# Peptides against a protein of PDB entry 6DSZ, part 149

Target 1, 361 residues: chain A of PDB entry 6DSZ
Amino acid sequence: NYVVTAQKPTAVNGCVTGHFTSAEDLNLLIAKNTRLEIYVVTAEGLRPVKEVGMYGKIAVMELFRPKGESKDLLFILTAKYNACILEYKQSGESIDIITRAHGNVQDRIGRPSETGIIGIIDPECRMIGLRLYDGLFKVIPLDRDNKELKAFNIRLEELHVIDVKFLYGCQAPTICFVYQDPQGRHVKTYEVSLREKEFNKGPWKQENVEAEASMVIAVPEPFGGAIIIGQESITYHNGDKYLAIAPPIIKQSTIVCHNRVDPNGSRYLLGDMEGRLFMLLLEKEEQMDGTVTLKDLRVELLGETSIAECLTYLDNGVVFVGSRLGDSQLVKLNVDSNEQGSYVVAMETFTNLGPIVDMCV

## One batch from the design tools (peptide; made by RFdiffusion4, then SolubleMPNN)

Design b2_p17_5_s3 (from b2_p17_5, 10 letters changed)
Fold by OpenDDE base, seed 5:
Structure b2_p17_5_s3 (fold): chain B 361 residues (1-361), chain A 17 residues (1-17)
Amino acid sequence: as target 1 above (361 residues)
Amino acid sequence: ASITADKSRSIFEISTL
């Protein structure tokens, strides 16, 4: 009996950092197809805590902390539209993953979007937003008092959404999205009314952004607003301030992933299709009234890594590079460059054995 | 041990309206 030990998936398709196991633990969560790996980030490196088998391919994986929770909860959506909210619970040596909520969010009617599944969580944990189908935005309200989370759809007039995020610092949950129409790509905002189950006009819009604008980054306070990343340009907008840069270095390869380094949104990691790792810096200007405004945007090349599917900053300049096409890496960002001008040093490499043919048994 | 998310311990459900 050859027990073909089905090799575990090694290709990374998502990663997130937060406080899932406890309020004090820094965790790295890695999605590898149908598997979730949970690590604790320690001074000695990544300590494996648990591996979780999921009921399908992970399409969305987001940590969030509702009001009154001491630690983060995990939202997972699968490629077959199975949703769950997971909680880590430890009781002495016994570790359990509690399903707080589960359900299927598939609609009977709708065209699945060609850009795939997008799942986002409001920074104030008021709702989860899902772009599953063209012309629909699904809302899952996050109500603690309800035993049943009642998801609903809001119609989007914009059929071709490229990317969407919730903005920070908004009285109502507000989405910012890049969409394409026959005239080009544009950025728009909508407020989401849970009460009326509709969109209200958002605080701002930007028509005719770069034709290849592909990503939205929501920027925390004090800056607020969003960063729009294209092939040739990076644009900031918050309704009052607009700033665009076109650094020649980003034209060489498409930026495909990003991650926030600083909690205040002053720095972001950017990864491109060639495995180049960049730092995007938001330079602040303090006004005489104590308000903080964006002075400038700057991009710096840090070095080269495996081609990132996802990036997550851990702590102390350590970054996890989740790769689907190559080996995933734990890398150190240094203040000083090496002899080659790189600020990146590989600390650990995680061999990618390629796509596991899921033999559905 | 791989723990599959235990649906039996759901506190609340997600329904689509």
Scores: peptide ipSAE 0.024, ipTM 0.505, DockQ to the pose 0.016
Fold by OpenDDE base, seed 3:
Structure b2_p17_5_s3 (fold): chain B 361 residues (1-361), chain A 17 residues (1-17)
Amino acid sequence: as target 1 above (361 residues)
Amino acid sequence: ASITADKSRSIFEISTL
C-alpha cells in the first residue's frame, strides 16, 4: 500500500476576499484545484484557519452576503458542475464548514462553452447566474423562504459569450455580457425575470466593441454600468455615458484578471500575461445636482509580479497575487516608487511546485 | 420570443441543520 502522500496543490486558480469566518474578520480564500484554503488577514500577515477538500476542481468561488446574513456565504462550483453554498461556523475550537445548499447543475444537453465555466452573483443576492453551455444561462434563485433552490435555464440567443457579470443598481437582476457574432464583439444587457423565467431587454447595448474585448467589470454605484477590457482599449458604459481609452501600455500583453480596490469602484487592479500589475482609475466628476459621473479613465503601471491568474486586494495596499504559472505572492502597493520605478514590493512568496496531476487512480 | 425555461432537475437540497 503505497500511501502516495498526495502533494498538496500549489497552483492557484481562484482567490476571493471577504468576511467569511466572521462579520469582522477579513478573509482570504484561495482555490488550489480541489483545495480551498481559508486565511484570516492580520497585521502580521496571513493566518491559516482551515483547509477544505472539495469533491472536484473549483471552477467558481464567490463570496456573497444575502440580506440578513451577518457574514458572507461562499458559493463554489466545481468543474464537474457540483454547486454548493458554504457557511463557516466556529464553536470554540471546533471549526465546521456547513453546506447550506448543494446540487449538481449539469445539463444533459448543451455544448460546454469554449471560454469555460462562468459563475456570477447578483450584487443584491437575488440570484446566481451560470454560463456553462453555449446558448444557455442558468439561474439559481436565492430565495430565503425556499427550502429548495430550483435552478432553471434561460436560452441565450448569443451563443458565444466571452464574459458576463451582473450589474449594480438595477431594479431587476441585470446581466451585462460581451459576446461574439460574425460581425464582431458586442456588449449587451438583459434583465432576468425570475417570475417569467426569461430575459427582458436590458437598459443598454453597445455593438461593435473592440475585437478582443474579453472582460466585463460591473461598476458599483454611484457610477454604475460596466467596464469592458480589451487588448487595446478599456471602455466604460452605463447607458448614458460612454468613455473609451486606448493606453499604449496595455497593448504589450493581454490583461487576464482584475479586482476592485475601492468599494465605490474608483480603482481596479489589472494583471496581464507578463505579470505586469496596473491600476485602473475612474476619475469622478461631481455635477451641480450632486450626481457623480465618470470624468475619465486612467491606467497606471504599478510594477511586476508573478503572472496573476487572480488578484484580490486585501487591505492597506496589500494585494494577493494568485498565480497558476508562477509563485503566488503577497505584495504591498506603495505610494512612492522604489529606485526601479516600481510601486510593488513583494512581502511574501508562495512556491508553486507546478500542476499536480491529480492521478485519481 | 419566450425562451422556455427547461426544467432541468438541479434540486439544491438545503441541508437544514
Scores: peptide ipSAE 0.099, ipTM 0.770, DockQ to the pose 0.011
Fold by OpenDDE base, seed 2:
Structure b2_p17_5_s3 (fold): chain B 361 residues (1-361), chain A 17 residues (1-17)
Amino acid sequence: as target 1 above (361 residues)
Amino acid sequence: ASITADKSRSIFEISTL
């Protein structure tokens, strides 16, 4: 009997930060295939708290705080469409991961999207949105009074959604998405009616964006709107203001991940396919009436890291670089550059032993 | 130790309608 000690997965396929273990703790959650690792971020580094086995490969992992929750809940969707909402509970030394909700959200009919599973949560925690299949948007209402989460589908006319996010500051839950048709790539918005279970016309659209537009970033208030990232350009739009930049430095490699640094959406980390780490800056202009508008967009090269699958700004300029292809890293962002012009210093490296090919024999 | 999330403690079910 060879006890094949199943090597633990080391390749990172997702990471998120928030307050999962308590209201006060800053956590880093790392998805490694079927494994969830939970850390507390401390002055001394990452303190491991718990490991959680999932019933499949984690495809979506998002923290959210419903109204009247003291700490964040965790939404997980697996590649086999098993959804759950998890809560961390600690009672003395006893740690428990409670499943508040679970279900399978697989449809019997639908073409799985070639761009994979997208899961998003409304910033006001009104719903979860899932793009699982072409031409369908699944909604999971987040109602506190309902013991049963009743998911439903809304038909999308746009069959080839590239990326989708919920916008901030919208009276109704509003999605912004990049889609492709025979004429190119476009951005559209829809309001989601929970009552009528349909889409209403959103506040704005932008036809004929960059052909390689691949990511949507929802921008918090006071700016609102969205950032669209392409191969050659970064575009901001909020319905009233449009601004585009085409910094030559981003043309060298495709940006593949992003993470918000500031709660107000003034800065974002960007990672590309070469492991370059950038800061995207939203420059504000305060109007005489006290309104804040976007003045400009700027991109700065910070340095080089492992190729990021996901990025998470923690605190005090510390960033977790989750890598699938290379070693994951904890890095420090410095104010001053080193002799090589880099603002990035590796603090810790987490060896990636590669994909465990589960040879199901 | 890896702990599997306990489905038996689910308060809510996610159903597709």
Scores: peptide ipSAE 0.030, ipTM 0.535, DockQ to the pose 0.016; fails the geometry check
Fold by OpenDDE base, seed 1:
Structure b2_p17_5_s3 (fold): chain B 361 residues (1-361), chain A 17 residues (1-17)
Amino acid sequence: as target 1 above (361 residues)
Amino acid sequence: ASITADKSRSIFEISTL
């Protein structure tokens, strides 16, 4: 009996921060292929709480808080289209991961999108949106009584969606997406009608964005709108205000991941393919009527890390750098730079042993 | 501009080893 000690996966393919174990606990959740790791963020560091084996490779992992829940729930979608909503429950020393809802969201017809699976959650927790196949947007209504995830498709005329997010502050669930057609890349919005199971015209669109526009960031209130990240430019749009910057420093390597630092969307971490870590800053202007508008966008180079697959700001300037290609890291952001001009200090490094080759014996 | 969020609870006390 060779106990093949199956090496646990070490490559990180997703991470998220929130309040999953309790309303008071700050958690770091890490996806490593089929493994979910749950940590509590403490003064002393990351305390491991639970490891969960998933019935497939984790493709989407998002925390969300439905109205009237005291803590976050976890949405997981696997690469085989198994969806679940998980709750953490502790009773004394007993720790249970409860499946609130589950389902398979695979379609019989559709071309799997080349840019992979995209899963997004409406900020008001009205629905989950899934881009799984070209020309389809799948909607999972979030109803409290649903133990089984029921989904429907809406036809999307835009066949080549690059990235998609739900916007904040919308009366109806509203998506914003970058798509490509023969004329270039564009940004469009749609309202999602749960009742009619169709798209309505969204609040705004921007035709002919940068040719390499690759990411959409939904910006919370008071700014609202979205940030579009390209190879050469970063653009903000909210329907009323448009602002673009082209900082030369971002041209050197492609930005591949982002994470919001402040709840109000004033700062974002950006990671590129060279392991450079940036801060994107939204400079506010307070109007005479008390409204807050975007004054400017600024990008600052913080330093270098492992090449991030995902980033998550924890607290007190601590960032988790989830890496697929290299070692994952906990890093500290400092106010003052070191002698090398870096604001980044590595606190902890998590060795990546590379891809587990599933030797199919 | 403060690179770090001002109101973040000091969770990680980096013990200077």
Scores: peptide ipSAE 0.015, ipTM 0.497, DockQ to the pose 0.059

Design b2_p17_5_s4 (from b2_p17_5, 10 letters changed)
Fold by OpenDDE base, seed 5:
Structure b2_p17_5_s4 (fold): chain B 361 residues (1-361), chain A 17 residues (1-17)
Amino acid sequence: as target 1 above (361 residues)
Amino acid sequence: ASFYSDKSPSITEVSTL
């Protein structure tokens, strides 16, 4: 009896950093198909805490901290539309992962979007938003006492949404999205009314963005607004200020992932399809009234890594590079470049054994 | 606590000028 020990999935399809195990612990959470790996980030490195098997491929994995929670909760959505909110609970040496809420968010009617599942959480934890189907935006209200994830759909007139995020600093939950129509790609905002279960007009829109605009980054206060990443350009917009750059260096390969470095949104890591790692910098200008405005955008090439499916900044210049196509890495960002002009040094490499062939046993 | 024992400075340290 050859017990073919089914090799554990090694390809990373998502990663997130936050405070899941405690308020004080920095965690790295890694999604590997149906598996969630939980690490504590320590001065000595990554300490494995727990591995969790999910009943499906993880499609969305987001940490969020509702008002009155001491630590982050984890939202997971599977490719089969099973949603859950997970809590880490430790009682002495006993570690449990509690399901706070669960539900299936599959609709009987709808065209699954060709760009896949998008899941986002309002920064104020008022709702979860899901783009699962073309022309629909699913809302899951976040209520403290709700063990069952209730959801409703709002119709989107924009049938081909490319990416969507919740904006920061909005009185009502506000989405910003890139969509495509016959005229090109555009950016629009909507306020989400939980009460009326409808969209209201958002604070701003930008018609005719770059034809290959593919990602929205919501920018925290004090800047607010969003960054739109294309093939050739990076654009900032917040309703009042518009700024665009077209650095030639990003034109060589498509940016495919991003992660915020600074809590204030001053810097972002960008990864492209060639494994190049960039820093996007938001240069501030302080006005005479003490208001902070965006002065400029700058992009710097840091170095090369494995092709990132996801990036997450940990601490002390350490970045986790989650790779689906290659080996995942821990890398260090240095102030000084090496002899090759790279600011990136590989600290640890996690071998990717390739896709698990689901042997249906 | 700083990640890893290496206290090497990072380019992610914004000099607040």
Scores: peptide ipSAE 0.015, ipTM 0.466, DockQ to the pose 0.515
Fold by OpenDDE base, seed 3:
Structure b2_p17_5_s4 (fold): chain B 361 residues (1-361), chain A 17 residues (1-17)
Amino acid sequence: as target 1 above (361 residues)
Amino acid sequence: ASFYSDKSPSITEVSTL
């Protein structure tokens, strides 16, 4: 019996930052195929806390804090549609990852979407939304007493959803999504009725966005609304305000990931297919009534990194660059550029040994 | 203030080991 010590996966396919181990700890969580790595961010760097083997490839990994939880919970969905909500529990030296809820969300019918699995959480933690299949939006209501994740489907008329997010500041859970039809790509919103298990008309829509619009970023209050990232343009819409920029620098390579830096949504990191790291800036304008509106959008090139599959801002200008194609990195964002004009300095590099072909013999 | 300065509440100073 050759115990082939299965090489640990090194390719990163997801990362998230939050307060998972405690209310005070800053954590970095890294998804590497079937493995979840949990770190504490410290003054000395990343301290490993736990590795967790999952029963399948991690497809969605999101932290969320339901009302009355002291720390974040972790939602995981696997590529085989196993969903769970995980809690970290430490008791002395004993570290346990507790399954608060679980379920399989696979449908017997439906076409798996070409853009893969999308999982999103309502900012008010009312529900989880899943785009798994064309023409279906799956809802998992979040209830404290639910040990079993019950899900239902809502029919989505828009068969080709590119990306979807929940919006902030909505009385009802509201999704914003980019979809494609024969006329082009469009942005639409729907309110999700848990009671009626249907979509209601959302607050706004934008027909005929950029043909290559690929990502939705939900913007927190006070701005609200969404950012739509395309190949050539970045647009903001909140129902009342529309603003678009077309910075030539983003045309060179497709933006493939993003991460919010500021809690108020003033800054976002953007990564492209060439490993360029950008900052997207939301310039505020304070109105005479004390309302804050978006004045302008700006994109700044920070530097180059490994090609990001995912980005997450940690603290103090430190960013984790999760790479699937290259080495993952911890990088520092500096105020001043180096001699090469880069604001990015690599702090640590994590060797990617490439795709482990799980030879399940 | 530079946009490259952290505007988030600082929890930890991260250094490379």
Scores: peptide ipSAE 0.007, ipTM 0.487, DockQ to the pose 0.058
Fold by OpenDDE base, seed 2:
Structure b2_p17_5_s4 (fold): chain B 361 residues (1-361), chain A 17 residues (1-17)
Amino acid sequence: as target 1 above (361 residues)
Amino acid sequence: ASFYSDKSPSITEVSTL
């Protein structure tokens, strides 16, 4: 009997930061295949708190805070369409991860999307949205008393959704998405009616965006709207204002991940397929009436890291670089560049032993 | 030196001045 000590997965496929263990604790949550690792961010570094085995590969992992919750809840969706909402509870030395709600969101009919599972949460915590299948948008209403996650589908006319997010500052839950048709890639918005279980016309659309437009970033107020990231361009749109930049530096490698640095959406980290780390800056202009408008977009190269699958800004210029292909890192962003012109210093490196191919013999 | 205690302004703090 060879006890194959199943090596723990080391490849990172998702990371999030928030206040999961308490209202005061800053946490880093790391998804490694079927494993969730929970850390507290401390002045001394990452303190491990709990490891959680999941019943399947984690496909979506998002923190959210419903109205009246003191701390964040965790939404997880597995690659086998098992959804749960998790709560951290500590009672003295006893640490429990409680399932507040669960459900299976698999449909019997539908083509799984080739671009994989997308899961998003409305900023006001009204619903979870899931793009699992072509031509369907699944909605999970967020209700306080729901132990069983109920979902319904809304038909999308757009069959090839590339990315989707909920917008901020919308009276009704509003999605913004990039989709592809025979004419190219486009951006559209829809309002989601929970009552009628349908889409209403959203506030804006942009036809014929960049052909390689791949990511949507929802921008918080006061700016609102969305950033669309392509291979050659970065575009902002909020319905009233449009701004596009095409910085030559981003053409060298495809941007594959992003993370918001500032709560107000003034800065974002961007990671590309070569492990380059960028800062995207939204320059504000304050109008005489006190309104804030976007003046300009700027991109700065910070340095090089492991190839990021996911990024999360922690605190004090510390960033976690979650890597699937290489070693994950904690890095420090400095004000001053080093002799090589890099603002990035590696603080800690987490060895990636590669994918455990479960050879089911 | 604690990893996070250096109040060295990160590049993220300077870009807002």
Scores: peptide ipSAE 0.015, ipTM 0.484, DockQ to the pose 0.584; fails the geometry check
Fold by OpenDDE base, seed 4:
Structure b2_p17_5_s4 (fold): chain B 361 residues (1-361), chain A 17 residues (1-17)
Amino acid sequence: as target 1 above (361 residues)
Amino acid sequence: ASFYSDKSPSITEVSTL
């Protein structure tokens, strides 16, 4: 009996930071295929708390805090369309991961999207949105008072959605998405009506964005709106303000991941396919009336890391670099550059043993 | 089936690290 001790996956395919274990604890959650690792971020480093085995590869992992919750809940969607909402509960020394909700969100009819599974949560926790299939947007309402909450689909006229996010500061849940049609790539917004189970016209659209526009970042207030990242350009739009930059440095390699550093959306980490780490900066202009507008966008090269599949800012300039292709890292962002002009210092490295091909013999 | 169920069976395997 060869107990092939199935080697634990080491390749990171998702990471998120929030307050999952308590309101006070800062957590790092790491998705490694079917495994979820939960850490507490401490002054001494990452303290492991719990590992959770999922019934499938984690495709979406998002923290969210519904109204009246003291701490974040975790939404997970697997590649087999199993959805769950998880809660961490501790009672003395007893630690439980509780399934608050679960369901299978697979549709019998639909073309799985070539851009993969996208899962997003409304910043006000009104709904979860899922782009699983071309031409469909699945909504999971998050209203607790309705014990019979069922996911439903809204038809998307835009068949080729590249990326989608919920916007901040919207009276109704509003999505912003990049889509492709025969004329190129475009950005559009829709309001989501839970009552009517349909899309309403969103606040803005931008036709003919960069041909390789691949990512949407929802920007929190006071800026609001979204950042659209392409191969050659970074664009901000909020309906009233438009600003685009085309820094030559981003043309060298495709930006593949991002993470918000500041809660107010003033800075974002960007990672590219070469492992270059950038800071995207949103420069403020404060008007005399106290209105904050976007003055400018800047991109600064911070340094080099492992090729990031995901990035998450922890605290005090510490960033977790989740890598699928290389070793994951904890890195420190410094104010001053080293002699090589790098602002990045590796603090810890987590060995990636590569893809474990589960050869089912 | 409702998506929300406070009494839903766990769909997770949990281990202490």
Scores: peptide ipSAE 0.008, ipTM 0.456, DockQ to the pose 0.015

